# Peptides against a protein of PDB entry 5VVV: the designs that were tried, part 20

Target 1, 276 residues: chain A of PDB entry 5VVV
Amino acid sequence: FLCGVVEGFYGRPWVMEQRKELFRRLQKWELNTYLYAPKDDYKHRMFWREMYSVEEAEQLMTLISAAREYEIEFIYAISPGLDITFSNPKEVSTLKRKLDQVSQFGCRSFALLFDDIDHNMCAADKEVFSSFAHAQVSITNEIYQYLGEPETFLFCPTEYCGTFCYPNVSQSPYLRTVGEKLLPGIEVLWTGPKVVSKEIPVESIEEVSKIIKRAPVIWDNIHANDYDQKRLFLGPYKGRSTELIPRLKGVLTNPNCEFEANYVAIHTLATWYKSN
Target 2, 276 residues: chain A of PDB entry 5VVV as posed
Amino acid sequence: FLCGVVEGFYGRPWVMEQRKELFRRLQKWELNTYLYAPKDDYKHRMFWREMYSVEEAEQLMTLISAAREYEIEFIYAISPGLDITFSNPKEVSTLKRKLDQVSQFGCRSFALLFDNIDHNMCAADKEVFSSFAHAQVSITNEIYQYLGEPETFLFCPTEYCGTFCYPNVSQSPYLRTVGEKLLPGIEVLWTGPKVVSKEIPVESIEEVSKIIKRAPVIWDNIHANDYDQKRLFLGPYKGRSTELIPRLKGVLTNPNCEFEANYVAIHTLATWYKSN

## One batch from the design tools (peptide; aimed at target 1 Y10 L82 Y160 V195)

Design b2_p13_8_s1 (made by RFdiffusion4, then SolubleMPNN; from b2_p13_8, 8 letters changed)
Fold by OpenDDE base, seed 3:
Structure b2_p13_8_s1 (fold): chain B 276 residues (1-276), chain A 13 residues (1-13)
Amino acid sequence: as target 1 above (276 residues)
Amino acid sequence: LKEKVQKIVAEEE
């Protein structure tokens, strides 16, 4: 069971010292996972093709080593979906080289994120792939296999919550394709009925699990505040029955952008997880 | 910032 934090917000990424402090807190609270997915990290999303510099490599190596020191699984995410051409072998090879570099930093766990992108394929991709889901699954499976089928590999769908599913979760052709074609060793990220789910009912997890043919990992936006700078979520982790735990592969909270604000968010997630 | 904000706003309406 993956339990911990996703740094998955828009805005200023956490500094390396904050991330190391996070790992110490995660270990202390018996949480086990950190997903590196900061949307405004230059080489994570907008410039995903760019290799890390020597200085950036040293920082990432140090960060990955710190995660290992605290027995935290470091998952490196990349979000190529803004401008990738899925049918272009050069794009696929560029993605491979980027993840190879991160593998050399000692990273063993990876994620491909296709959240917050347009669902329209370019003309070249439409000639090769039957749908956007087929394009995403194709590259995801290829990358997963290329990396030697790492123990933890995550996929974030474009339809990552109930409200984004067309026409709905159980009838989504996109999620059906993901469920049928995504390799079984790849985990699927899900935010619940909404982007920011006030509640995640058991029945909603059973519904999505059926179509994706696996238990999801919850990307939990309950404490996210990147969408409204006037909001600060200091309340406990709530609206999730502990009956979800046996029905999930994990829960990763995407908390407030302000690192110092997240004590209650992360601690109460840990309490929730231990209450099972 | 704009993309996620727009999505969340659209879910609250």
Scores: peptide ipSAE 0.123, ipTM 0.843, DockQ to the pose 0.462
OpenDDE base, seeds 1, 2, 4, 5: peptide ipSAE 0.091, 0.102, 0.085, 0.084; ipTM 0.826, 0.834, 0.819, 0.819

Design b2_p13_8_s2 (made by RFdiffusion4, then SolubleMPNN; from b2_p13_8, 7 letters changed)
Fold by OpenDDE base, seed 4:
Structure b2_p13_8_s2 (fold): chain B 276 residues (1-276), chain A 13 residues (1-13)
Amino acid sequence: as target 1 above (276 residues)
Amino acid sequence: LKEKVREIVEKEL
């Protein structure tokens, strides 16, 4: 069971010292996972093709080593979906080289994120792939196999919540393709019925699990505030039955952008996780 | 909400 934090918000990323402090807190609270997915890390999303500099490499190596020191699984995410051409072998090779570099930093767990992108493929991809889901699954499977089938590999679908599913969760051709074609060792990220789910009913997890043919990892935006930086979500982790725990592969909270605001959010997630 | 944030952030970058 993956339980911890995803740094998955828009806005200023956490500094390395905050991330190290996070790992210390996660260990103390018996949480086990950090997903590196800061939307405004240029080399994560906008410039995903660009290799890390020597200085950036040193920082990431230090960060990954710190995660290991605190027994936290460091998952490196990349979000190529803004401008990748899935059918272009050069793009696939570029993605491979980028993930090879991160693997050299000592990273062993990875994620491919296709959240917050348009559902439309370019003309070249439409000639090769029958759907956007087929394109995403193809590259995800290829990368997963290329990396030697890492123990933890995550996929974030473009339809990552109930409200983004067309026509709905159980009938989504996109999620059906993901469920049928995504290799079984790849985990699927999900935010619940909504982007910010006030509640995640058990029935909603059973519904999505059926179509994706696996238990999801919850990317939990309950404490996310990137959509309204005038608000801080200081309340407890709630609206998730502990009956979800055996029906999930994990829960990663995407909390407030303000690092110090997240004590209650993360601590109460840990309490929730231990209560099963 | 995230899509709106994305659009804002992408305009600021």
Scores: peptide ipSAE 0.055, ipTM 0.717, DockQ to the pose 0.178
OpenDDE base, seeds 1, 2, 3, 5: peptide ipSAE 0.032, 0.062, 0.035, 0.052; ipTM 0.701, 0.806, 0.697, 0.788; seed 2 fails the geometry check

Design b2_p13_8_s3 (made by RFdiffusion4, then SolubleMPNN; from b2_p13_8, 7 letters changed)
Fold by OpenDDE base, seed 3:
Order: C-alpha cells, then structure tokens, then sequence
Structure b2_p13_8_s3 (fold): chain B 276 residues (1-276), chain A 13 residues (1-13)
C-alpha cells in the first residue's frame, strides 16, 4: 500500500530541504511514499525533454538518497502530455533518455502523468492510434518495459476523476482502453468522483476499479489549494472510509502549496491509514 | 494550464 505525499500542485515547488524534512516526517508517521510531480518544475512538464544539468543532477541524487535514508519510496513523475507526439519515435527516445538519466540518480520508481491536458491528438498521432487512450497506453507500456518493469510505475489518466469521464466512469471508452491495454503492473492514479473530492465513496472506487481492472492509487486533492490562493485547508483528512484501504493500491495526498501548512493534512492521513 | 485547472476545480466546488 503506497501512503504518503504527492508534490503535485501548480506553483512554486518545494525546496530540497523541505522535501528532506517531508521524508523525515513521513518516516516518523509510518508513511512510505513521495511522488515527485511539481507542475511548475520546468524539466518535469514544460521542458520535459531537457536533461538535468550537473547541478540539478546532484540535487536530485541527494534528494533520492535522502528518501532512501528515511525508507521513503521516491517516485519520479514526468508530464510529457502537453506537446509530445506519441507516434514520433524520437519523442519516445527522448522520454527514454530522460528517465535513464533519472534512473542513474538512483531512482527506481516512476510515473507518467497525462493529467490536465487536452484530449486532442495531433494529425500524425491520429494516423497511428485509434484514440488518445491508445496513444497514452502505448507509450506508457513501452516506457514501463524499457525501464525493466520497475516495482512501482504509475500512470495518471487524462480522465483522472469521475467528472472528467465521458459519458461517465463505467462507460468511459478512454478508461476502458486504459483498463484493457495498460500492462497490469502499472498502477492508475485517481482523484475520486471530482478533482477535489469532498468524499470518496467505496462504491465509486469499486466502479473505477472495475473499468481500469485494478485498484487505483488515490491522488488526493482534499488539501490542495493551488487552484485558489485564498484557500488554505487545515482540516483533517476526512470523507474517506477506512474500508477504502483494502480496495486501493495507495493514497498520496497532494497538499497545500505552503509546506508548513501541511502538518495536519499529512499527520491525519497517517492516522487514517494506521486506523485499519 | 493553471488557469484551466483552476476553472475546472472552481466549477466542482
């Protein structure tokens, strides 16, 4: 069971010292996972093709080593979906080289994120792939296999919540393709019925699990505030039955952008997880 | 990008 934090927000990424402090807190609270997915990290999303510099490499190596020191699984995410051409072998090769570099930093767990992108394929991809889901699954499976089928590999779908599913979760052709074609060792990220789910009912997890043919990892936006700078959610982790735990592969909270605001968010997630 | 997400999330709240 993956339980911890995704740094998945828009806005200023956490600094390396904050991330190390996070790992210490995660270990202390018996949490086990950190997903590196900061949307405004240039080489994560906007410039995903760009290799890390020597200085950035040293920082990432140090960060990954710190995660290991605290027994935290470091998952490196990349979000190529803004401008990748899925049918272009050069793009696939560029993605491979980027993940090879991160593998050299000692990273063993990875994620491909296709959240917050348009559903439209370019003309070249439409000639090769039957749908956007087929394009995403194709590259995801290829990368997963290329990396030697790492123990933890995550996929974030473009339809990552109930409200994004057309026509709905159980009838989504996109999620059906993901469920049928995504290799079984790849985990699927899900935010619940909404982007910011007030509640995640058990029945909603059973519904999505059926179509994706696996238990999801919850990307939990309950404490997210990147969408409204006037919002700070300092309340406890709630609206998730502990009956979800046996039905999930994990829960990763995407908390407030303000690192120091997240004590209650992360601590109460840990309490929730240990209550089962 | 951020604006699109902000607009989506604001419609869900």
Amino acid sequence: as target 1 above (276 residues)
Amino acid sequence: LKKKVEEIVKKEL
Scores: peptide ipSAE 0.144, ipTM 0.855, DockQ to the pose 0.953
OpenDDE base, seeds 1, 2, 4, 5: peptide ipSAE 0.060, 0.064, 0.068, 0.067; ipTM 0.781, 0.832, 0.840, 0.838

Design b2_p13_8_s4 (made by RFdiffusion4, then SolubleMPNN; from b2_p13_8, 7 letters changed)
Fold by OpenDDE base, seed 2:
Structure b2_p13_8_s4 (fold): chain B 276 residues (1-276), chain A 13 residues (1-13)
Amino acid sequence: as target 1 above (276 residues)
Amino acid sequence: LKEEVRKIVEEEL
C-alpha cells in the first residue's frame, strides 16, 4: 500500500530542505511514499525533454538518497503530454534517456503523468494510434518494459476523476483501453469523483477499479490549494472510509502549496491509514 | 491547477 504525499501542485515547488523534512515526517508517521510531480518544475513538464544539469543532478541524487535514508519510496514523475508526439521514435528515445538519467541518480520508481492535457492527438499520432488512450498506453508500456519493469510504476490518466470521464467512469472508452491494454504491473492514479473530491465513496472506487482492472492509487486533492492560494486547507483528512484501504493500491495526498500548512493534512492521513 | 482545471474545480466546489 503506497501512502504519503504527491508534490503535484502548480506554483512554486518545495525546496530540497522542505522535501527532506517531509521525508522525516513521513517516516515518523509511518507513511512510505513521495511522488515527485511538481507541475512548475521545468524539466518535469514544460521542458521534459531537457536533461538535468550537473548541479540539478547533484540535488536530485541528494534528495533520492535522503528519501532512501528515511525509508521513503521516491517516485519520479514526468509529464510529457503537453507536446509529446507518441508515434515519433525520437520522442520515445528522448523520454527513455531522461528516465535513464534519473535512474542513474538512484531512482527506482517512476510515473508517467497525462493529467491536465488536451485530449487531442497530432496528425502523425492519429495515423498510428486508434485513440489517445492507445497512444498513452503504448508509450507507458514501452517505458515500463524499457526500465526493466520497476516494482513501482504509476500512470496518471487524462480522465483521472469521475467528472473528466466521457461519457462516465464505467462507460469511458479511454479508461476501458487503459484497463485492457496497460500492463498489469503498472498502477493507475485516480482522484475520485471530482478533481477535488469532498468524499470518495467505496462504490466509486469499485466502479473505476472494474474498468481499469486494478485497484487505483488515489491522487487526493482534498488539501490542494493551487487553484485558490487565498485559501489554506488546514482540516483533517476525511470523507474517505477506511473501507477504501483494502480496495486501493495507495493514497498520495496532493496538499497545500505552502509546505508549513500541511502538518494536519499529512498527520491525519497517517492516522486514517493506521486505523484499518 | 491548470487554468482550465481550476475553472472546473471552482464549478465543482
Scores: peptide ipSAE 0.088, ipTM 0.823, DockQ to the pose 0.816
OpenDDE base, seeds 1, 3, 4, 5: peptide ipSAE 0.071, 0.075, 0.080, 0.078; ipTM 0.818, 0.809, 0.820, 0.819

## One batch from the design tools (peptide; aimed at target 1 Y10 L82 V195)

Design b2_p14_1 (made by RFdiffusion4)
Pose (drawn by RFdiffusion4):
Structure b2_p14_1 (pose): chain A 276 residues (1-276), chain P 14 residues (1-14)
Amino acid sequence: as target 2 above (276 residues)
Amino acid sequence: STREEYEKQAREDT
């Protein structure tokens, strides 16, 4: 069961030294996972096709090392959604070559994120693929095979919270396609009824497990502050029923950008992780 | 653009 932090916000990402202290903290409080997905670390999203330079690679390896040294599982995320051409094989190949490079840093766990992308396709893609959801699942599956079908592997759908489902959660062509075609070994990230969920009703998640055909992984935006300059969140982890732990694969908290402000955010996530 | 849309939606949620 996956529990911990996703560094998944817009803005200045954390530095290696902050992530080491993060791993030591996750361990002192018995959490198991860290998802690397900062939106503005350019090679994660903006320049996803680009390989890490020599010194960048030294940094990532030293990072994946301290993750094992503290036994925190490290999941690497990549976001090709902005401009990838799903049908073109050279494009599919560059993704593998990039995911290969990181595999050789010590990485066993991977994620493909597709949040916040223009919902339609290029002229070339609309031929080979029936729908937008078809294209993503095809690549996500093909990639899932190539890496030797890894232990933990996440998929973040374009429709990743209740508000974002067209027309509703239950009869959505995008969501229908995912639950049926996406492989049973691939996890699905979900964010609650809204992007920043005030509460996560047990009925809403049970409802979601209907179409996704899985217990989804929560990308929790409760303490995220990247959207309002004046705002910071030092409150407890709240509005999440303890009765949820049995029904979910995990909860990764996407916290405040200011690293040291995240003490309460992670500790309260940790106490709640107990009690179920 | 995508960041701005996100910020708008997040602010509406709160």

Design b2_p14_1_s1 (made by RFdiffusion4, then SolubleMPNN; from b2_p14_1, 9 letters changed)
Fold by OpenDDE base, seed 2:
Structure b2_p14_1_s1 (fold): chain B 276 residues (1-276), chain A 14 residues (1-14)
Amino acid sequence: as target 1 above (276 residues)
Amino acid sequence: SVKEKYRERALADL
């Protein structure tokens, strides 16, 4: 069971010292996972093709080493979906080389994120792939296999919550393709009924699990505040029955952008996780 | 933008 934090918000990423402090807290609270997915980290998303500099490499190596020291699984995410051409072998090779570099930093767990992108394929991709889901699954499977089928590999769908599914969760052709074609060793991220889900009912997890043919990892936006700079979510982790735990592969909270605001959010997630 | 769409959806979910 993956339980911890996704740094998945828009805005200023956490500094390396905050991330190290996070790992210390995660270990102390018996949480086990950190997903590196900061939306405004340039080489994560907007400039995903760009290799890390020597200085950036040293920082990431240090961060990954710190995660290991605290027994936290460091999952490196990349979000190529803004401008990748899925059918272009050069793009696939560029993605491979980027993940090879991160593998050299000592990273062993990876994620491909296709959240917050347009549902449109370019003309070249439409000639090769039957749908956007087929394109995403194809590259994800290829990358997963290329990396030697790492123990933890995550996929974030473009339809990552109920309100993004067309026509709905159980009838989504996109999620059906993901469920049918995504290799079974790849985990699927899910946010619940909504982008910000006050509640995640058991029935909603059963519904999505059926179509994706696996238990999801929750990307939980309950404490996310990147959408409103005037709000801080200081309340406890709630609206999730502990009966979800046996029906999930994990829960990763995407908390407030302000690192210091997240004590209650993360601590109460840990309490929730240990209460089953 | 896709970021704005996310923001709008998140705000509507509150």
Scores: peptide ipSAE 0.688, ipTM 0.965, DockQ to the pose 0.846
OpenDDE base, seeds 1, 3, 4, 5: peptide ipSAE 0.664, 0.359, 0.575, 0.355; ipTM 0.963, 0.896, 0.947, 0.893

Design b2_p14_1_s2 (made by RFdiffusion4, then SolubleMPNN; from b2_p14_1, 6 letters changed)
Fold by OpenDDE base, seed 2:
Structure b2_p14_1_s2 (fold): chain B 276 residues (1-276), chain A 14 residues (1-14)
Amino acid sequence: as target 1 above (276 residues)
Amino acid sequence: SYKEEYRKKALEDL
């Protein structure tokens, strides 16, 4: 069971010292996972093709080593979906080389994220792939196999919550393709019924689990504030029954952008997880 | 932008 934090928000990423402090807190609270997915980290998303500099590599190696020291699984995410051509072997090879670099930093767990992108494939991809889901699954499976089938590999769907599913969760051709064709060792991220889900009912997890043919990892935006930084979500982790725990592969909270605001959010997630 | 679509949707979900 993956339980911890995704740094998945828009805005200024956390500094390395905040991330190290996070790992210490996660360990102390018996949480086990950090997903590195900061939307405005240039080499994560907008410039995903760019290799890390020597200085950036040293920082990431230090961060990954710190996660290991605190027994926190460091999952490196990349979000190539803004401008990747899935059918282009050069793009696939570029993605491979980027993940090879990160693997050299001592990273062993990875994620491919296709959240917040255009649902339309380019002309070249339309000639090769039957749908956007087929393109995403193809590259994800290829990368997963190329990395030697790492123990933890995550996929974030473009339809990552109920309100993004067309026509709905149980009938989504996109999620059906993901469920049927994504290799079984790849975990699927899910946000619940909504982008910001006040509640995640058990029935909603059973519904998505059926179509994706696996228990999801929750990317939980309950404490996310990147959409309105005039708000701080200081309340407890709630609206998730502990009956979800045996039906999930994990829960990763995407909390407030302000690192210092997240004590209650993360601590109460830990309390929830340990209450099962 | 997709960021603004996310923002709009997140605000609608509150």
Scores: peptide ipSAE 0.663, ipTM 0.960, DockQ to the pose 0.882
OpenDDE base, seeds 1, 3, 4, 5: peptide ipSAE 0.636, 0.516, 0.637, 0.514; ipTM 0.957, 0.936, 0.956, 0.933; seed 1 fails the geometry check

Design b2_p14_1_s3 (made by RFdiffusion4, then SolubleMPNN; from b2_p14_1, 8 letters changed)
Fold by OpenDDE base, seed 2:
Structure b2_p14_1_s3 (fold): chain B 276 residues (1-276), chain A 14 residues (1-14)
Amino acid sequence: as target 1 above (276 residues)
Amino acid sequence: SVKERFRKIALEDL
C-alpha cells in the first residue's frame, strides 16, 4: 500500500530542505511514499525533454538518497502530455533518455502523468493510434518495459476523476482502453468523483476499479489549495472510509502549496491509514 | 492556459 504525499500542485515547488523534512515526517508517521510531480518544475512538465544539468542532478541525487535514508519510496513523475507526439520515435527516445538520467540518480520508481492536458492528438498520432488512450497506454507500456518493469510505476489518466470521465466512469471508452491495455504491473492514479473530492465513496472506487481492472492509487486533492491563493486547508483527512484501504493500492495526498500548512493534513492521513 | 482551466474546474468541483 503506497501512502504519503504527492508534490503535485501548481505554484512554487518545495525546496530540497522542505522535501527532506517531509521524508523525516513521513517516516515518523509510518508513511512510505513521496511522488515528485511539481507542475511548475520546468523539467517535469513544460520542458520535460530537457535533461538535468550537473547541479540539478546533484540536487536530485541528494534528494533521492535522503528519501532512501528515511525509507521513503521516491517516485519520479514526468508529465510529457502537453506537447509530446506519441507516434514520434524521437519523442519516445527522448523520454527514455530523460528517465535513464533519473535512473542514474538512483531512482527506481516512476510515474507518467497525463493529467491536466487536452483530449487531443496531433494528426500524426491520429494516423497511428485509435484513440488518445491507446497512444498514452502504448508509450506508458513501452517506457515501463524499457525501464525493466520497475516495482512501482504509476500512470495518471487524463480522465483522473469522475467529472472528467465521458460519458461517465463506468462507460468511459478512455478508461476502458486504459484498463484493457495498460500492463497489469502499472498502477493507475485516481482522484475520486471530483478534482477536489469532499468524499470518496466506496462505491465510486468499486466503479473505477472495475473499468481500470485494478485497485487505484488515490491522488487526493482534499488539502490542495493551488486553485485558491486565499485558502489554506488545515482540517483533518476525512470523507474517506477506512473501508477504502483494502480496495486501494495507495493514497497520496496532494496538500497545500505552503509546506508548513500540511502538518495536520499528513498526520491525519497517517492516522487514517493506521486505523484499518 | 491549461493551468487556468484546470484550476477553474477544481473550483467548480468544490
Scores: peptide ipSAE 0.242, ipTM 0.883, DockQ to the pose 0.793
OpenDDE base, seeds 1, 3, 4, 5: peptide ipSAE 0.198, 0.189, 0.183, 0.148; ipTM 0.870, 0.872, 0.866, 0.859; seeds 1, 3 fail the geometry check

Design b2_p14_1_s4 (made by RFdiffusion4, then SolubleMPNN; from b2_p14_1, 8 letters changed)
Fold by OpenDDE base, seed 1:
Structure b2_p14_1_s4 (fold): chain B 276 residues (1-276), chain A 14 residues (1-14)
Amino acid sequence: as target 1 above (276 residues)
Amino acid sequence: SFKEEFQKIALADL
């Protein structure tokens, strides 16, 4: 069971010292996972093709080593979906080289994120792939196999919540393609019925699990505040039954942008997880 | 708006 934090918000990323302090807190609270997915890290999303500099490489190596010291699984995410051409072998090779660089930093766990992108393929991809889901699954399976089938590999769908599914979760052709074609060793991220789910009912997890043919990892936006920087979500982790735990592969909370605001959010997630 | 309360996407970054 993956339990911990995703740094998955828009706005100023956490500094390396905050991330190291997070790992210390995660270990102390018997949490086990950190997903590196900061949207405004240029080489994560907007400039995903760009290799890390020597200085950035040293920082990431130090961060990954710190995660290992605290027995925290460091998952490196990349979000190529803004402008990738899935059918272009050069783009696939560029993605492989970027993940090879991160593998050299000692990273062993990875994620491909296709959240918050346009649902339309370019003309070149339409000639090769029968749907957007087929394009995403093709590259994800190829990268997963290229990396030697790592123990932890995550996929974030473009339809990552109930409100984004057309016509709905159980009938989505997109999620059906993901469930049928995504390799079984790849985990699927999900935010619940909504992007910010006030509640995640058990029945809603049973519905999505059936179509994706696996238990999801919850990307939990309950404490996310990037959409309203005038608000801080200081309340406890709530609206999730502990009956979800045996029906999930994990829960990763995407909390407030302000690192110091997240004590209650993360601590109460840990209490929830240990109450099963 | 309904979108602002339910989206994790900062409208300023898209």
Scores: peptide ipSAE 0.052, ipTM 0.780, DockQ to the pose 0.179
OpenDDE base, seeds 2, 3, 4, 5: peptide ipSAE 0.047, 0.040, 0.049, 0.041; ipTM 0.762, 0.764, 0.789, 0.756

Design b2_p14_2 (made by RFdiffusion4)
Pose (drawn by RFdiffusion4):
Structure b2_p14_2 (pose): chain A 276 residues (1-276), chain P 14 residues (1-14)
Amino acid sequence: as target 2 above (276 residues)
Amino acid sequence: SEAEEYYKEKAEEE
């Protein structure tokens, strides 16, 4: 069961030294996972096709090392959603080559994120694929095979919270396609009824497990501050029923950008992790 | 919401 932090916000990402202290903290409080997905580390999203330079690679390996040294599972995320051409094989291949490079840093766990992308496709893609959801699942599956079908592997859908489902959660062509076609070994990230959920009703998640055909992994935006300059969140982890732990694969908290402000955010996530 | 609007703007800028 996956529990911990996702560094998944817009803005200045954390540096290696902050992530080491992060791992030591996750262990002192018994959490198991860290998802690397900062939106503005350019090779994660903006230039996803690009390989890490020599010194960048030294940094990532030293990072994946301290993750094992503290026994925190390290999941690497990549976001091709902005401009990838799903049908073109060269494009599919560059993704593998990039995911290969990181596999050789010590990485066993991977994620493909598709949040916040223009919903329609290029002229070339609309032929080979029936719908937008078809294209993503095809690549996500093909990639899931190539890496030797890894232990933990996450998929973040374009429709990733209740508000964002067209027309509703239950009868959505995008969501319908995912639950049926996406492989049973691939986890699905979900964010609550809204992007920043005030509360997560047990009925809402049970409802979601309907169409996704899985217990989804929560990308929790409760303490995220990247969307309002004046705002910071030092409150407790709240509005999440303890009765949820049985019904979910995990909860990864996407916290404040200021690293040291995240003490309460992670500790309260940790106490709640107990109690179920 | 404010967060939704911000995230959409940031995605568009990209």

Design b2_p14_2_s1 (made by RFdiffusion4, then SolubleMPNN; from b2_p14_2, 9 letters changed)
Fold by OpenDDE base, seed 3:
Structure b2_p14_2_s1 (fold): chain B 276 residues (1-276), chain A 14 residues (1-14)
Amino acid sequence: as target 1 above (276 residues)
Amino acid sequence: SEAEKFLEEWSKKQ
C-alpha cells in the first residue's frame, strides 16, 4: 500500500531541503511514499525532453539518496503530454533517455502523467492510434517494459476523476481502453469523483476499479490549494472511509503549496492509514 | 490560478 505525499501542484515547487524534511516527517509518521510531480518543474513537464544538467543531477541524486535513507519510496514522475507526438519513435526514444538518466540517479520507481492536457491527438497520432487512450497506453507500456518492469510504475489518466469521464466513469471508452490495454503491473492514479473530492465513497472506488481492472492509487487533492489561492483547508483528512484501504493500491495526498501548512494534512492521513 | 484556468479551459474542451 503506497501512502504518503505527491508534490503535484502548480506554482513554486518545494526546495530540496523541504523535500528532505518531508521524508523525515513521512518516516516519523510511518508513511512510505513520495511522488515527485511538481507541475512547474521545467524538466518534469514543459521541457520534459531536456536532460538534467550536472548540477540538477547532483541535487536529484542527493534527494533520491535522502529518500532511501528515510525508507521512503521515491517515485519520479514525468508529464510529456503537453506536446509529445506518441507515434514518433524519436519522442519515445527521448522519453527513454530521460528516464535512463533518472534511473542512473538511483531512482527505481516511475510515473507517466497525462493529467491536465488537451484530449486531441495530432494528425500523425490519429493515423497510428485509434484513440488518445490507445496512444497513452502504448507509450506507457513500452516505457514500463523498457525500464525492466519496475515494482512501482504509475499512470495518471487524462480522465483522472469522475467529472472528467465521458459519458461517465462506468461507460468511459477512454478508461475502458486503459483497463483493457494498460499492463497489469502499472498502477492508475485517481482523484475520486472530482478533481478535489470532498468525499470519496466506497461505491465510487468500486465503479472505477471495475473499468480500469485494478485498485487505483488515490491522488488526493483534499488539501490542495494551487487551484484556489484563497483556499486554505487545514482540516483533518476526512470524507474517506477506512473501508477504502483494502480497495486501494495507495493514497498520496497532494497538499498545500506552502510546505509548512501541511502538518495537519499529512499527520491526519497517517492517522487514517494506521486506523485500519 | 493557472491550474484553475487550465482545468476550466480543459473541461470546456471535453
Scores: peptide ipSAE 0.020, ipTM 0.546, DockQ to the pose 0.169
OpenDDE base, seeds 1, 2, 4, 5: peptide ipSAE 0.020, 0.019, 0.008, 0.018; ipTM 0.672, 0.608, 0.378, 0.571; seed 1 fails the geometry check

Design b2_p14_2_s2 (made by RFdiffusion4, then SolubleMPNN; from b2_p14_2, 6 letters changed)
Fold by OpenDDE base, seed 5:
Formats: structure tokens, sequence, C-alpha cells
Structure b2_p14_2_s2 (fold): chain B 276 residues (1-276), chain A 14 residues (1-14)
């Protein structure tokens, strides 16, 4: 069971010292996972093709080493979906080289994120792939196999919540393709019925699990404030029955952008997880 | 921010 934090918000990323302090807190609270997915890290998303510099490499190596010191699984995410051409072998090779670089930093767990992108394929991809889901699954499976089938590999679908599913969760051709064709060792991220789910009913997890043919990892935006930085979500982790725990592969909270605001959010997630 | 405007488009459909 993956339980911890995703740094998955838009806005100023956490500094390396905040991330190290997070790992210490996660270990102390018996949480086990950190997903590196800061949307405004240029080399994570907008410039995903760019290799890390020597200085950035040293920072990431240090961060990954710190995660290991605290027994926190460091998952490196990349979000190539803004402008990747899935059918272009050069794009696939560029993605491979980027993940090879991160593997050299000592990273062993990875994520491919296709959240917050246009559902339309380019003309070249339409000639090769039957749908956007087929393109995403193809590259995800290829990368997963290329990396030697790492123990933890995550996929974030473009339809990552109930409200983004067309026509709905149980009938989505996109999620059906993901469920049928995504390799079984790849985990699927999900935010619940909404992007920001006030509640995640058990029935909603049973519905999505059926179509994706696996238990999801919850990317939980309950404490996310990047969409309204005038607000701080200081309340406890709530609106999730503990009956979800045996029906999930994990829960990763995407909390407030303000690092110090997250004590209650993360601590109460840990309390919730331990109540199993 | 540009990020808030981008996010609002994804959140206003909710």
Amino acid sequence: as target 1 above (276 residues)
Amino acid sequence: SEAEEFLKKYYEEL
C-alpha cells in the first residue's frame, strides 16, 4: 500500500530542504511514499525533453538519497503529454533517455502523467493509434518494459476522475482501453468522483476498479489549494471511509502549496491509514 | 497566476 504525499500542485515547488523534512515527517508517521510531480518544474512538464544539468542532477541525487535514508519510496513523475508525439520514435527515445538519467540518480520508481492535457491527438498519432488511450498505453507499456518493469510504476490517465470520464466512469472507452491494455504491473492514479473530491465513496472505487481492472492509487486533492491560493485547507483528512484501504493500492495526498500548512493534513492521513 | 487561470478552466467545469 502506497501512502504519503504527491508534490503535484501548480505554483512554486517545494525546496529540497522542505522535501527532506517531508521525508522525515513521513517516516515518523509511518508513511512510505513521495511522488515527485511539481507541475511548475520545467523539466518535469513544460520542458520534459530537457536533461537535468549537473547541478540539478546533484540536487536530485541528494534528494533521492535522502528519501532512501528515511525509507521513503521516491517516485519520479514526468508529464510529457502537453506536446509529445506518441508515434515519433525520437520522442520515445528522448523520454527513455530522460528516465535513464533519473535512474542513474538512484531512482527506481517512476510515473507517467497524462493529466491536464488536451484529449486530441496530433495528425501523426491519429494515423498510428486508434485512440488517445491507445497512444498513452503504448508508450507507458514500452517505457515500463524498457526500465525493466520497476516494482512501482504509476500511470495518471487523462480521465483521472469521475467528472472527466466520457460518457461516465463505467462506460468510458478511454478507461476501458487503459484497463484492458495497460500492463498489470502498472498502477493507475485516480482523484475520485471529482478533481477535488469532498468524499470518495466505496462504490465509486468499486466502479473505477472494475473498468481499469485494478485497485487505483488515490491522488487526493482534498487539501490542494493551487486552484485558490487565497485559501488554506487546514482541516483533517476526512470523507474517506477506512473501508477504502483494502480496495486501494495507495493514497497520496496532494496538499497545500504552503509546505508548513500541511501538518494536520498529512498527520491525519497517517492516522486514517493506521486505523485499518 | 497563469497557473491559476489554467487550473480554473479545469476546475470551473466541476
Scores: peptide ipSAE 0.084, ipTM 0.799, DockQ to the pose 0.128
OpenDDE base, seeds 1, 2, 3, 4: peptide ipSAE 0.078, 0.076, 0.059, 0.079; ipTM 0.789, 0.790, 0.790, 0.794

